# Designs tried in a protein design run: peptides against a protein of PDB entry 3ZN8. Part 91

Target 1, 125 residues: chain A of PDB entry 3ZN8
Amino acid sequence: LEEYDKIQKKMEDVMEGKGKLTLRDVYAQIIALRKMGPLSKVLQHIPGLGIMLPTPSEDQLKIGEEKIRRWLAALNSMTYKELENPNIIDKSRMRRIAEGSGLEVEEVRELLEWYNNMNRLLKMV

## One batch from the design tools (peptide; made by RFdiffusion4, then SolubleMPNN)

Design b2_p24_8_s4 (from b2_p24_8, 17 letters changed)
Fold by OpenDDE base, seed 1:
Structure b2_p24_8_s4 (fold): chain B 125 residues (1-125), chain A 24 residues (1-24)
Amino acid sequence: as target 1 above (125 residues)
Amino acid sequence: DLDKRFQERLLQLLVAKELERRQA
């Protein structure tokens, strides 16, 4: 729960205009989410909800974990400047990141697109 | 996946914020 509280705090700060969500922040949040596990599992500790909440199968968890691992590899291949200012990541930088992480360029693009979508959603909150 | 987990939390915050606005 402590890690989720940290995630919430950061999101609230962004919503209040105290800061911008960066890829460094995303990295930290991914680590926190991995430690906590699925939200459904956390909610099982609430009396009366554990029986009614759908939980993903072990296989589904493994698939999700693999995707997260790949995105972490991409993030680990970025420079600090890129993590703080993802807008500077052009085609050349994407190719470098992909090569360094063992991913396809399209996978790196997908991560960046996801990040952009998250920023759009945060602005709506 | 990660997207779903982030979106779930974001939705919760959005709903909470809206409820607070309506009560103020």
Scores: peptide ipSAE 0.175, ipTM 0.646, DockQ to the pose 0.169; fails the geometry check
Fold by OpenDDE base, seed 3:
Structure b2_p24_8_s4 (fold): chain B 125 residues (1-125), chain A 24 residues (1-24)
Amino acid sequence: as target 1 above (125 residues)
Amino acid sequence: DLDKRFQERLLQLLVAKELERRQA
């Protein structure tokens, strides 16, 4: 319970512009969202909304879950220093991470690009 | 789509924060 509260507070601080989203934070949030499942499925159980929410097909969910597992493998192959400060990850580090996780270098680059975009987005909220 | 899942997570956190504020 204490760990969950810390994770929640960290994300709140980032959203308020009081902190920086790290890849360690990304890892924690991925685990949390997997545990909760799709929000659309949760909301569908609430009576009286009268709104049909579009839900991904089961096949699309499986594809998405595989992508998440691959990115988790990449994160698990990073050092603590890289997780806390992803900006230090150069071509040599990306290659090491890719080889350690069984991914292509381009997949690691895609994850880092996604992280950078997400971090910018959160600072704007 | 991880973007969609993260958006859902953000919504969850915002709702939780608002509920905590109302109870305090």
Scores: peptide ipSAE 0.202, ipTM 0.704, DockQ to the pose 0.207
Fold by OpenDDE base, seed 5:
Structure b2_p24_8_s4 (fold): chain B 125 residues (1-125), chain A 24 residues (1-24)
Amino acid sequence: as target 1 above (125 residues)
Amino acid sequence: DLDKRFQERLLQLLVAKELERRQA
């Protein structure tokens, strides 16, 4: 719960233009989400939201967990400078990260594209 | 899955912020 509050505060700061979302922040959020478990479980404990949130099937959760594990491997293969400033990651760096994490270069590219899309979305808020 | 979770959280924060603005 304490980690969740910290992450929310950080996201609020980013949305207010007081901060920048980095891959380090993404890493921290992934770890926190794994610790808390599926958000659906947290929402189920909120009284009055009788909305049967369609809990993702166990199979979908497993697929998502595997993707998260792969992205964590990529993040663990990045340098501190790359985590703080992902825009410096060129093709050579992507290849190194992919080789270090045992991933395809395309998977690393997908992570970076996702990050860029998230940043664009946050700037629009 | 991660994308959906992050997007849902962002949406929740946006909605909460908008609600706070309307109450003020």
Scores: peptide ipSAE 0.147, ipTM 0.602, DockQ to the pose 0.191
Fold by OpenDDE base, seed 2:
Structure b2_p24_8_s4 (fold): chain B 125 residues (1-125), chain A 24 residues (1-24)
Amino acid sequence: as target 1 above (125 residues)
Amino acid sequence: DLDKRFQERLLQLLVAKELERRQA
């Protein structure tokens, strides 16, 4: 619950223009969310979203956990400057990150695209 | 999994902000 509250506060700060979502923030939130467990368990703590969503199967959770581990590996292979300013990550940096994390370049690109999409969504709020 | 979690939270915040705007 504490981790959830921290995530909420940070997201609210970003949405209110008090900050920008960085990959450092993403890293922190991933760690926090992993402690919360399945999405259904996280959502039950959200007031007003009392929609009983189907709980993912064990296999789906395993796949999701693997994806998260891969993204964490990518994040751990980034420099502080890249984590704070992901927009500086060009093809050369992306390749380095992929090699350092044992991932395909496309997987790193996917993470960055996801991040960019999240930022766009936050700016729309 | 992470994408769904983030998106759900963003959606909640979006709705909340819109509701606040309408009440103001």
Scores: peptide ipSAE 0.159, ipTM 0.611, DockQ to the pose 0.178

## One batch from the design tools (peptide; made by RFdiffusion4, then SolubleMPNN)

Design b2_p25_1_s1 (from b2_p25_1, 16 letters changed)
Fold by OpenDDE base, seed 5:
Structure b2_p25_1_s1 (fold): chain B 125 residues (1-125), chain A 25 residues (1-25)
Amino acid sequence: as target 1 above (125 residues)
Amino acid sequence: SELDKLEQERILKLLIAQEKKRKEE
């Protein structure tokens, strides 16, 4: 719970322009979420919200879990500098990360693109 | 720096892991 709160505070700081989202932050958040379970499941336990929120199918949950697992593998194959500054990840680094994680380069690229999009979104809010 | 040392150690671990994977393939 304490770790989760730290992550949330970090995210808030990023949204307020007081910081930058890093892949280290993403990693920490994913780990925290995995420990807590899907946020959607948590929200579903809130009276009234469970009716309004779409419940993903079991298959969708499995797909999501596998996706997260793969992304974690990629993150675990990154250097500390890469985690802190993902923008330094070039084609050579991507290939190394992919090889180390057992992923396709395109999957690593997808993660990075997601990160970039998220960071842009957070800066705009 | 301490960070640089940690980075080097991590890189080395990653390279070793990759080499092991290549041998298994």
Scores: peptide ipSAE 0.197, ipTM 0.727, DockQ to the pose 0.017
Fold by OpenDDE base, seed 3:
Structure b2_p25_1_s1 (fold): chain B 125 residues (1-125), chain A 25 residues (1-25)
Amino acid sequence: as target 1 above (125 residues)
Amino acid sequence: SELDKLEQERILKLLIAQEKKRKEE
């Protein structure tokens, strides 16, 4: 509960332009969400949201969980400097992270692209 | 700085883990 509140406060600070979302923050959020269980169960307890959101099939949930697991492996293969400042990750760092995590370089690139898009979105809102 | 020390320790742990994986393959 305390960790969740810290994550929410950090997200609010980023939306207000007081900070930057980092991969460290992403890691913390993923871990917190996994401790809470499937997000689908959390959303089902919110009146109205469970009815409007198409429930992903069991297969889609498994695919999503596997993707998150792979991303966690990548994050665990990053240095503290890379987690705090993902923009420093060049081709050499990306290759090292991929090799260390057992992923393809393209999968690491996809994670970084997702992060960049999310960070841009949060700054615009 | 203390942060720099933590960074160095983490890099070392990552390198050790990579070396162990390479030896097991």
Scores: peptide ipSAE 0.216, ipTM 0.741, DockQ to the pose 0.017
Fold by OpenDDE base, seed 1:
Structure b2_p25_1_s1 (fold): chain B 125 residues (1-125), chain A 25 residues (1-25)
Amino acid sequence: as target 1 above (125 residues)
Amino acid sequence: SELDKLEQERILKLLIAQEKKRKEE
């Protein structure tokens, strides 16, 4: 819970222009979400929320979990400078990350694109 | 700088891990 609150505060600071979301922050968020796995399931069973949120099928949850696992592998294959400033990741770095994580280069590119989209979204709020 | 030292250390660890993985394939 304390880690979750810290992550939320960081997101708020980024939205207020007081900081930048980094891949280190993304890593922390993913880890926190995985730890809260049981709590997330409990929240989905709250009668009022279950009607409003389409409950993902068990298969969709498994696919999502696998994707997150692959992204974690990529993040664990990045340098500290890359995690803090993903914009420095060029083709050579991307290939190294892919090889180190057992991913295709396109999967690493997808992660970076997702990150860029999230940053753009946060700046618009 | 201290940051540069940490970066180089991590890069080395990542390269070693990558090499080990290739040998296991």
Scores: peptide ipSAE 0.219, ipTM 0.744, DockQ to the pose 0.017
Fold by OpenDDE base, seed 4:
Parts: sequence; structure tokens; C-alpha cells
Structure b2_p25_1_s1 (fold): chain B 125 residues (1-125), chain A 25 residues (1-25)
Amino acid sequence: as target 1 above (125 residues)
Amino acid sequence: SELDKLEQERILKLLIAQEKKRKEE
């Protein structure tokens, strides 16, 4: 819960223009989510919400877990500078990260594009 | 700086891991 609160505070700071979202933050979020389990399961413990929210199928959970695993592998194959400033990641760095993580370059690009989109959205709020 | 040292250590660990993977292929 303490880690989750830190992540929420970081997101708030980014939204207020006090900082930027980094891949280190993304890593922390993924780890926190994995510790808590699927949000749907967490929300199911809240009276009244569990009945209204659709639960992911077992297959959807497996697909999601695999995606998270692959993204974690990519993040673990990045340098600290890359995690703090993903904008420095060029084609050479992407290839290195992909090779180090056992991913396709396109999968690394997808992660970076997701990050860029998320960071843009947070700055717009 | 201390941060630069940590970065260098991280890079070295990543390179070693890549070499191990290449040997397994």
C-alpha cells in the first residue's frame, strides 16, 4: 500500500507539471500491480463494486500476464539513464534491449510508444 | 559521479548477460 501511494503521488506530481513520468515509474507501477493482483480482483473486495465490474477471463489474464512479463524483461534490460530518460533510446539501444530481453524490436517499440502516449496524456490533465 | 558509476556497473551487467545468451544459442 505504501508503494502504491508513492506511485499515485508521483502521477499527481506529473499531472501538476512538477515532474515527468519515467520508465522507472512504469516499472514500479507494474510491480505494485502484480503484488496487488488484477485490479478487478482488488475491486471485488469492495462491497458493491465487485458485482458491477466484469472480471477478465482466464485467457485474458494469461495474455495480460505474458505481456507484463515481456515488458518487465525489456525494462530490466535498460540502463538507469534509459529508464529515467526514455527519449535517448534510439534504434541501436532498442536492438540491444530487445536482444537482452529476448523480445522483438517491435515489442520494445510498442512499450516505448505506450510510454510516450501515457506521458502525453498525463501532461494534458 | 556516483550515478555514473552505477550506470557503468549496470551496463556491464547487461553486456555480460547478453554474452551468456549468445553462448546459449
Scores: peptide ipSAE 0.189, ipTM 0.724, DockQ to the pose 0.017; fails the geometry check

Design b2_p25_1_s2 (from b2_p25_1, 15 letters changed)
Fold by OpenDDE base, seed 4:
Structure b2_p25_1_s2 (fold): chain B 125 residues (1-125), chain A 25 residues (1-25)
Amino acid sequence: as target 1 above (125 residues)
Amino acid sequence: SELDKRLQEQILKLLVAQKKKELEE
């Protein structure tokens, strides 16, 4: 839960204008997401709620894990400057990142889009 | 979209983790 506290604090800081969400933060969030596992497992550990959520199939877990792995590969192929300032990632940088990570350019774009969506959401709150 | 699902999943996990912490305190 400690890692989630850090992520939450970061998100709160961004919402309050005390900082900006970076791809480094995204990296941390993805790692935390993996460590926690499926949402259903998280809910199962909440005492007294008695909420039983269906667990994803093994195949669904594998698909999700692969997607996360691919995004992590993209992030690991970025420069520090890019991680801190994702807005500088142009088509040329995106192509380099894709090639370095063994991904399609579209997959890198998806990651950036996800980042942008999160950033927009946080700013709206 | 898949991206929306991922975003929602992340948010939900954070909320659940927070709630879990609160309930354990």
Scores: peptide ipSAE 0.165, ipTM 0.614, DockQ to the pose 0.189
Fold by OpenDDE base, seed 1:
Structure b2_p25_1_s2 (fold): chain B 125 residues (1-125), chain A 25 residues (1-25)
Amino acid sequence: as target 1 above (125 residues)
Amino acid sequence: SELDKRLQEQILKLLVAQKKKELEE
């Protein structure tokens, strides 16, 4: 739970205007999410909620894991400066990242758009 | 998207973790 506490604090700082969400933060969040496992496992640790929620099938977990792996590959292909300041990623950088990660340029664009949307959402809360 | 689903799951996990702490206190 310590990792989730750090993530929560970071999100709160961004919402309060005391910090900026970066792709490095996104990377950390994805890793923490994978480590904790499915939400159903988390719910099982809540006292009194002995309700066994349907767990995703192993196949569904594998499909989700593959998509996450692709995003992680993109993030791993970024420089530290790009992770800290995603707004510097131009078309040339985006193409390099795509080539380095084995992704289409459009997939990298989608990741960046997702990041921008998330950042805007957090600032509005 | 898959990222949207993962983000939603993360938010839910954070909420659950908060509730868990409240129950343990």
Scores: peptide ipSAE 0.155, ipTM 0.605, DockQ to the pose 0.181
Fold by OpenDDE base, seed 3:
Structure b2_p25_1_s2 (fold): chain B 125 residues (1-125), chain A 25 residues (1-25)
Amino acid sequence: as target 1 above (125 residues)
Amino acid sequence: SELDKRLQEQILKLLVAQKKKELEE
């Protein structure tokens, strides 16, 4: 629970304008999510909240897990400086990250675009 | 996106975990 408390405090700080979301934070959230398992497993432990959520097919779950694995590979190929300040990632850095992670440059660009959109959204709240 | 879904799921898990902790205390 200590790890979850840290993640919650970080999200609250970002929403209050006391901090910014970084790719390091994104990485930590993905890892924590994987450790906890599916949301359905968490809800099963709460009496009365047994809502049957539409579960994606096994094939769709596998595709989703592979996509997340690819994102983690990209994040693992970044330097500490890049994780803390993703805005410094230029074309040269993006190519290095793609090559190091076995991804296409476009996939790395997609991740960075997603991060920028998320960070902007959180700052507006 | 897939990443959006995962982050949303994480937020929901955090909320549920906090509620569970409050009920057990």
Scores: peptide ipSAE 0.170, ipTM 0.623, DockQ to the pose 0.158
Fold by OpenDDE base, seed 5:
Structure b2_p25_1_s2 (fold): chain B 125 residues (1-125), chain A 25 residues (1-25)
Amino acid sequence: as target 1 above (125 residues)
Amino acid sequence: SELDKRLQEQILKLLVAQKKKELEE
Protein backbone atom coordinates (compact mmCIF):
# COMPACT_ATOMS: atom_id res chain seq x y z
CA LEU B 1 0.00 0.00 0.00
CA GLU B 2 2.85 2.37 0.72
CA GLU B 3 4.29 1.83 -2.73
CA TYR B 4 0.90 2.51 -4.25
CA ASP B 5 0.64 5.82 -2.44
CA LYS B 6 3.98 6.93 -3.85
CA ILE B 7 3.10 5.93 -7.38
CA GLN B 8 -0.30 7.57 -7.10
CA LYS B 9 1.18 10.85 -5.94
CA LYS B 10 3.67 10.79 -8.78
CA MET B 11 0.95 10.03 -11.31
CA GLU B 12 -1.19 12.86 -9.97
CA ASP B 13 1.72 15.27 -10.28
CA VAL B 14 2.32 14.20 -13.87
CA MET B 15 -1.36 14.48 -14.76
CA GLU B 16 -1.48 17.97 -13.28
CA GLY B 17 1.56 18.99 -15.31
CA LYS B 18 3.70 19.39 -12.19
CA GLY B 19 6.01 16.56 -13.15
CA LYS B 20 7.17 14.33 -15.97
CA LEU B 21 7.02 10.61 -16.47
CA THR B 22 10.49 9.06 -16.68
CA LEU B 23 11.65 5.56 -17.49
CA ARG B 24 12.56 5.28 -13.82
CA ASP B 25 8.89 5.81 -13.02
CA VAL B 26 7.95 3.18 -15.58
CA TYR B 27 10.38 0.75 -13.97
CA ALA B 28 8.93 1.39 -10.51
CA GLN B 29 5.39 0.83 -11.76
CA ILE B 30 6.29 -2.47 -13.41
CA ILE B 31 7.95 -3.70 -10.21
CA ALA B 32 4.96 -2.65 -8.11
CA LEU B 33 2.60 -4.37 -10.52
CA ARG B 34 4.55 -7.63 -10.32
CA LYS B 35 4.72 -7.46 -6.53
CA MET B 36 0.96 -7.09 -6.18
CA GLY B 37 0.25 -9.82 -8.72
CA PRO B 38 -2.74 -10.09 -11.05
CA LEU B 39 -5.49 -7.50 -10.73
CA SER B 40 -7.98 -10.32 -10.26
CA LYS B 41 -6.44 -11.07 -6.87
CA VAL B 42 -6.94 -7.48 -5.78
CA LEU B 43 -10.55 -7.45 -6.92
CA GLN B 44 -11.34 -10.71 -5.15
CA HIS B 45 -10.73 -8.98 -1.84
CA ILE B 46 -13.35 -6.32 -2.53
CA PRO B 47 -16.77 -7.38 -1.23
CA GLY B 48 -19.52 -7.23 -3.85
CA LEU B 49 -17.21 -7.03 -6.83
CA GLY B 50 -17.86 -10.62 -7.83
CA ILE B 51 -17.52 -9.34 -11.34
CA MET B 52 -15.74 -12.05 -13.27
CA LEU B 53 -13.35 -9.81 -15.07
CA PRO B 54 -12.25 -11.70 -18.11
CA THR B 55 -8.90 -12.90 -16.88
CA PRO B 56 -6.41 -13.45 -19.62
CA SER B 57 -5.49 -17.07 -20.14
CA GLU B 58 -2.47 -18.42 -18.32
CA ASP B 59 -0.67 -18.64 -21.66
CA GLN B 60 -1.30 -14.98 -22.41
CA LEU B 61 -0.02 -14.07 -18.96
CA LYS B 62 3.19 -16.00 -19.61
CA ILE B 63 3.74 -14.31 -22.96
CA GLY B 64 3.17 -10.94 -21.35
CA GLU B 65 5.52 -11.76 -18.50
CA GLU B 66 8.31 -12.62 -20.93
CA LYS B 67 7.85 -9.34 -22.78
CA ILE B 68 7.95 -7.43 -19.50
CA ARG B 69 11.16 -9.25 -18.56
CA ARG B 70 12.71 -8.04 -21.82
CA TRP B 71 11.70 -4.46 -21.11
CA LEU B 72 13.09 -4.71 -17.58
CA ALA B 73 16.37 -5.99 -19.01
CA ALA B 74 16.56 -2.93 -21.25
CA LEU B 75 15.76 -0.60 -18.34
CA ASN B 76 18.39 -2.30 -16.16
CA SER B 77 20.97 -1.68 -18.90
CA MET B 78 20.35 2.07 -18.91
CA THR B 79 22.30 4.61 -16.88
CA TYR B 80 20.60 6.76 -14.27
CA LYS B 81 20.87 9.76 -16.59
CA GLU B 82 19.24 7.85 -19.42
CA LEU B 83 16.39 6.65 -17.18
CA GLU B 84 15.76 10.19 -15.98
CA ASN B 85 16.11 11.79 -19.43
CA PRO B 86 15.47 9.22 -22.15
CA ASN B 87 15.74 11.91 -24.83
CA ILE B 88 19.54 11.77 -24.53
CA ILE B 89 19.58 8.21 -25.84
CA ASP B 90 21.17 8.37 -29.28
CA LYS B 91 21.97 5.54 -31.69
CA SER B 92 25.19 4.66 -29.88
CA ARG B 93 23.48 4.46 -26.48
CA MET B 94 20.61 2.49 -27.97
CA ARG B 95 23.02 -0.08 -29.42
CA ARG B 96 24.81 -0.40 -26.06
CA ILE B 97 21.52 -0.92 -24.24
CA ALA B 98 20.42 -3.53 -26.76
CA GLU B 99 23.69 -5.45 -26.50
CA GLY B 100 23.67 -5.28 -22.70
CA SER B 101 20.08 -6.52 -22.45
CA GLY B 102 20.21 -9.16 -25.18
CA LEU B 103 17.58 -7.31 -27.23
CA GLU B 104 17.45 -6.15 -30.80
CA VAL B 105 18.09 -2.45 -31.34
CA GLU B 106 14.60 -2.18 -32.80
CA GLU B 107 13.07 -3.42 -29.52
CA VAL B 108 14.86 -0.67 -27.61
CA ARG B 109 13.66 1.85 -30.19
CA GLU B 110 10.10 0.64 -29.70
CA LEU B 111 10.39 1.16 -25.94
CA LEU B 112 11.61 4.71 -26.44
CA GLU B 113 8.90 5.44 -28.97
CA TRP B 114 6.30 4.15 -26.52
CA TYR B 115 7.72 6.37 -23.79
CA ASN B 116 7.63 9.42 -26.04
CA ASN B 117 4.03 8.74 -27.03
CA MET B 118 3.02 8.30 -23.39
CA ASN B 119 4.69 11.56 -22.41
CA ARG B 120 2.94 13.42 -25.22
CA LEU B 121 -0.40 12.02 -24.11
CA LEU B 122 0.15 12.94 -20.46
CA LYS B 123 1.14 16.50 -21.35
CA MET B 124 -2.13 16.93 -23.21
CA VAL B 125 -4.19 16.07 -20.12
CA SER A 1 1.53 -2.99 -26.45
CA GLU A 2 2.14 -5.24 -23.46
CA LEU A 3 3.81 -2.35 -21.69
CA ASP A 4 0.71 -0.21 -22.24
CA LYS A 5 -1.46 -2.95 -20.79
CA ARG A 6 0.75 -3.31 -17.73
CA LEU A 7 0.79 0.42 -17.10
CA GLN A 8 -2.99 0.59 -17.44
CA GLU A 9 -3.33 -2.37 -15.10
CA GLN A 10 -1.18 -0.61 -12.53
CA ILE A 11 -3.31 2.53 -12.72
CA LEU A 12 -6.43 0.43 -12.31
CA LYS A 13 -4.92 -1.32 -9.28
CA LEU A 14 -4.20 2.05 -7.70
CA LEU A 15 -7.79 3.15 -8.20
CA VAL A 16 -9.12 -0.09 -6.77
CA ALA A 17 -6.80 0.11 -3.79
CA GLN A 18 -8.00 3.64 -3.08
CA LYS A 19 -11.60 2.58 -3.20
CA LYS A 20 -10.90 -0.36 -0.93
CA LYS A 21 -9.20 1.89 1.59
CA GLU A 22 -12.15 4.27 1.58
CA LEU A 23 -14.58 1.44 2.20
CA GLU A 24 -12.54 0.07 5.10
CA GLU A 25 -12.29 3.44 6.82
Scores: peptide ipSAE 0.154, ipTM 0.599, DockQ to the pose 0.159; fails the geometry check

Design b2_p25_1_s3 (from b2_p25_1, 14 letters changed)
Fold by OpenDDE base, seed 2:
Structure b2_p25_1_s3 (fold): chain B 125 residues (1-125), chain A 25 residues (1-25)
Amino acid sequence: as target 1 above (125 residues)
Amino acid sequence: SKEDERFRKELLELLVAKVKEEKES
């Protein structure tokens, strides 16, 4: 949980303009969340989330867990430079990452798109 | 897929909600 708190502090700093959110930070966050158990357990610890999002079914949770595993495989296949600066990931890098992780290029692109959307949203908060 | 979209949205909201929680603590 100490690691989790450290990651949250980093996210706070990003929100305050004291830093930037990178895929390294996202990776660490996902790992920390997984250590807490299934997504259902994690979601239960987030106040108000149950109001914002419908409670996923057991099947939906399984799908989510599998997606996280696949994204982690992609992240594990990235270089430190890429994790720190995701904007440098071009088509060639995406293909390498996909091949290294056993994923489709489209899934790598989806991860990057998600990251970009998250970064935009965080800047609005 | 629709499932992937739901997952992405959920994970995004989770992270944002946690950041808000920490700031408001």
Scores: peptide ipSAE 0.030, ipTM 0.489, DockQ to the pose 0.391
Fold by OpenDDE base, seed 4:
Order: sequence, then structure tokens, then C-alpha cells
Structure b2_p25_1_s3 (fold): chain B 125 residues (1-125), chain A 25 residues (1-25)
Amino acid sequence: as target 1 above (125 residues)
Amino acid sequence: SKEDERFRKELLELLVAKVKEEKES
């Protein structure tokens, strides 16, 4: 409960532009989402999403679930310092993470790119 | 919280966009 409260406060700060989103935060949110069930169920709990985005097909949802699984493997292979400060992840660290997670280096790079895009988006809110 | 829901929404939106991009490739 205490951990969830900390995560919530941090998310609120990020959404208000008062904090920085980290990969630890992303990791926590992914775990929380997975506890809610398949992505299809998660999408149903978000009012207005259907208005902003076309409803994903079943195949798209499966691809999304697989992507989340692979990214989770990458996140599990990162150190605490890397999760807290993803900007320190250089080519050598990416290779280590990829090898540890059974992913391609490009997949790790893709995750980091996605994180950067998310962080930029949240800073605009 | 409402802020958490907004975060989750944005996360899913980016994920869905990425999935669509990969599907089209």
C-alpha cells in the first residue's frame, strides 16, 4: 500500500510537470496494468479512449501484449541506476541488457525511444 | 487517481500507435 501511494504521488507530480518520469515508474505501471488483465480489459476501463483512438483488433492487442512482455524482460535486466536514470544507458549497457533479456539491441533502443517520447508527452501536460 | 488514469491512457495510446506502426511494416 505504501509503495502504491508513493507511485501515485510521483505520477501526480509528473502529470503536473513537477517531477520526472523514470523507467521504474513505467515498470510499476506496466505491472499494475497487467494485474488488471489483458489489454482489452484495460482499454475498457479508460473513458473516452474509444473516442480518441480506433478500437484495436484482437491481433493488435496480441502484438501489444507480446511487446509488453519483451519490454518487461528488458526492464528486469536493468540496474536500479539505469531504471532511475535511463539517460546513462549507453551502447555497452544496451548490449548487456539485450543479452540478459534475450532481446536484440535494437529492441532495447526502441524501448528507450518510447520512454523518451512518453516523457516529452507528459511534460506537455 | 485521475492522474494515474491519464498516465495509463497516454501509455496505452503510445503503445497502440507503436503496434499499428509495426503492423504496417
Scores: peptide ipSAE 0.039, ipTM 0.503, DockQ to the pose 0.044
Fold by OpenDDE base, seed 5:
Structure b2_p25_1_s3 (fold): chain B 125 residues (1-125), chain A 25 residues (1-25)
Amino acid sequence: as target 1 above (125 residues)
Amino acid sequence: SKEDERFRKELLELLVAKVKEEKES
């Protein structure tokens, strides 16, 4: 709960233009959310403020869990500097991270693209 | 993939919604 509250506060600061969300923050948030159970269950307790996603099937939840596992592997293969400043991750760093995590380079790119999109959205909310 | 896109959107919505919930509390 403490980790979750810290991430929420950090995200609030980012949304108010007082801070920056990093991949380290993302990592902590993923861990905190996993402790709360399946993402679909968490969503059921959150008011529908944005786009209403279709209720995922059990199979889709498993696919999501596998994706989270893969992204966590990528995050575990990053250096502290990369987690704090993802923008420094060039092609060479992406390749190293991919090889270290057993992922394709494209999967690492997808993680970084997701992070960039989230960061942009949080600053606009 | 379509599954990847759903995952990314779901995670994004969770994070944004939680922040908004905290602001309202």
Scores: peptide ipSAE 0.032, ipTM 0.495, DockQ to the pose 0.375
Fold by OpenDDE base, seed 1:
Structure b2_p25_1_s3 (fold): chain B 125 residues (1-125), chain A 25 residues (1-25)
Amino acid sequence: as target 1 above (125 residues)
Amino acid sequence: SKEDERFRKELLELLVAKVKEEKES
């Protein structure tokens, strides 16, 4: 719980331009979300915040859960330095992470691209 | 894939919404 609050504060600072979102922060948030249960349950706790998404089917939720699991494997294969500063992840590091996590290099690229988009979006809020 | 794109979009929105909720509280 204490770690969760710390991560929330960090994200608030990022949104205020006082910090930068890292993959470590992302990792912590994913873990926190998973503690709430399946994605369906998580979605139920976020009504009224301007999120207008169609209700996902059970199959779509399963696909999402699998994707999260794969991304967690990638994150667990990163060094602390990489998690804190993802910009240092070059092709060589990306390949190592992919091999360590049992993923394709393209999947690791997708995660990093998603992270970049997330960081940009948070700065816009 | 289309499914992957949807997942990424949903996860992005969830994380942003969560942060916004905490900030507003």
Scores: peptide ipSAE 0.020, ipTM 0.500, DockQ to the pose 0.385

Design b2_p25_1_s4 (from b2_p25_1, 15 letters changed)
Fold by OpenDDE base, seed 4:
Structure b2_p25_1_s4 (fold): chain B 125 residues (1-125), chain A 25 residues (1-25)
Amino acid sequence: as target 1 above (125 residues)
Amino acid sequence: DELDKRERERLLQLLVAKKKKEEEE
């Protein structure tokens, strides 16, 4: 619970322009979600989401869990500078991260695109 | 993707909560 409250406060600070979302923050969120158990339980504790989200099928949950495992492998293959400033990740860095994590370069690119989309959404709030 | 969907919905909830607070002030 305390780790979750810190993550929420960080998201609020970013929305207020008092900070930026980093891949280190993303890593902390993924770890916190995994500590809370099955992802379905975490969604049920978010007010309004349990009613508006169709309960993912067991197969969709498995696909999401596998994607999270692959993204954790990518994040664990990043340097501290890359985690704090993902915008420095060029084609050479992406290739190194992919090779170090056993992923395709396209999968690392997808993670970075997701991060950029989240960071844009937070700045619009 | 389920992670993207969750994050988007959480961000939408924060946006709605912020707008509601601004309308109540």
Scores: peptide ipSAE 0.106, ipTM 0.493, DockQ to the pose 0.164
Fold by OpenDDE base, seed 2:
Structure b2_p25_1_s4 (fold): chain B 125 residues (1-125), chain A 25 residues (1-25)
Amino acid sequence: as target 1 above (125 residues)
Amino acid sequence: DELDKRERERLLQLLVAKKKKEEEE
């Protein structure tokens, strides 16, 4: 709960333009979301949301968990400087991260693209 | 993916919370 409140406040600060989302923040969010368990349990506690969201199939949950595990491997292969400033990750850094995490370079690129999209969305809100 | 879905749901909650705060001020 306390870790989740810190993440919420960080997201609010980014939405207010007081900061930026970093890959360190993304790592913390992934860990917090994994500690909370299946999103279905979290959404069941929100009045009115449980009726409209299609519950992902067990197979979709497993695919999502595998993707998250792969992204955690990539994040664990990054330097502190890269986690704080993902915009410095060039092709050479991206290849090193891929090799260190057992991922394809394309998967590391997908993670960085996802991060850039999330950081843009937070600034639009 | 499931991460993108969770993040989108969280962003929607932050939007709703921000709107509620702006309506209470």
Scores: peptide ipSAE 0.135, ipTM 0.526, DockQ to the pose 0.202
Fold by OpenDDE base, seed 5:
Structure b2_p25_1_s4 (fold): chain B 125 residues (1-125), chain A 25 residues (1-25)
Amino acid sequence: as target 1 above (125 residues)
Amino acid sequence: DELDKRERERLLQLLVAKKKKEEEE
């Protein structure tokens, strides 16, 4: 709960323009989501929320879980400075991260693109 | 910075060690 509250506060601070979303924040969110895996299933069973959350097929959940595992491997292959300042990740850093995580460079690029898009969306709120 | 360099060198060492292990299997 305390870790989750810190994550929520960080997201609020980013939406208010008081902070920046980092890949460290993303890592913390992914870990929290994995710990809350049973709770996300419970939330799908809340009457009224189930109409607004498309229940991903069991196969889509498995694909999503594997993608998250791959992204965690990428994040674990980053330096602290890269996690705090993802904008410093150049082509050389991206290749190192890919090789260190057993991912394709394109998968690391996709993670960074997702992060950049998320950070743009949070700044538009 | 020097800390980022040291962390990068450590990550490269782990990568080399991993590849070597995979070649020995």
Scores: peptide ipSAE 0.141, ipTM 0.563, DockQ to the pose 0.016
Fold by OpenDDE base, seed 1:
Structure b2_p25_1_s4 (fold): chain B 125 residues (1-125), chain A 25 residues (1-25)
Amino acid sequence: as target 1 above (125 residues)
Amino acid sequence: DELDKRERERLLQLLVAKKKKEEEE
């Protein structure tokens, strides 16, 4: 899928120091991952790996899907400037995003913390 | 969560591919 190849190239550029991961890139990745379905189903088709990886229960998949849905609501409540530069999101912006998405401020903080952790991981690769 | 797991798996694949390329150069 052309969208998936663009996401891969962006991740490569960030690891090479040619760019930064944005929340716009995160949004594109979440949409692509939802289109591909559970990666566990793809890995189950690889001989020998399907036996070694515990498949998440149907309940764990539902919990994960609900969390992703909440994060998409938060991302859809952000301005273009916030998506491109998440480091400008202060307490006032977090509250506005939470109110606009029907989330708690803590859920928006969790998304931003996750994004910061992913950026740290990409810089270590 | 499942998203963090998928992202970690992808980062590991990219790390392995980068290391393999550096060993072939």
Scores: peptide ipSAE 0.117, ipTM 0.501, DockQ to the pose 0.180

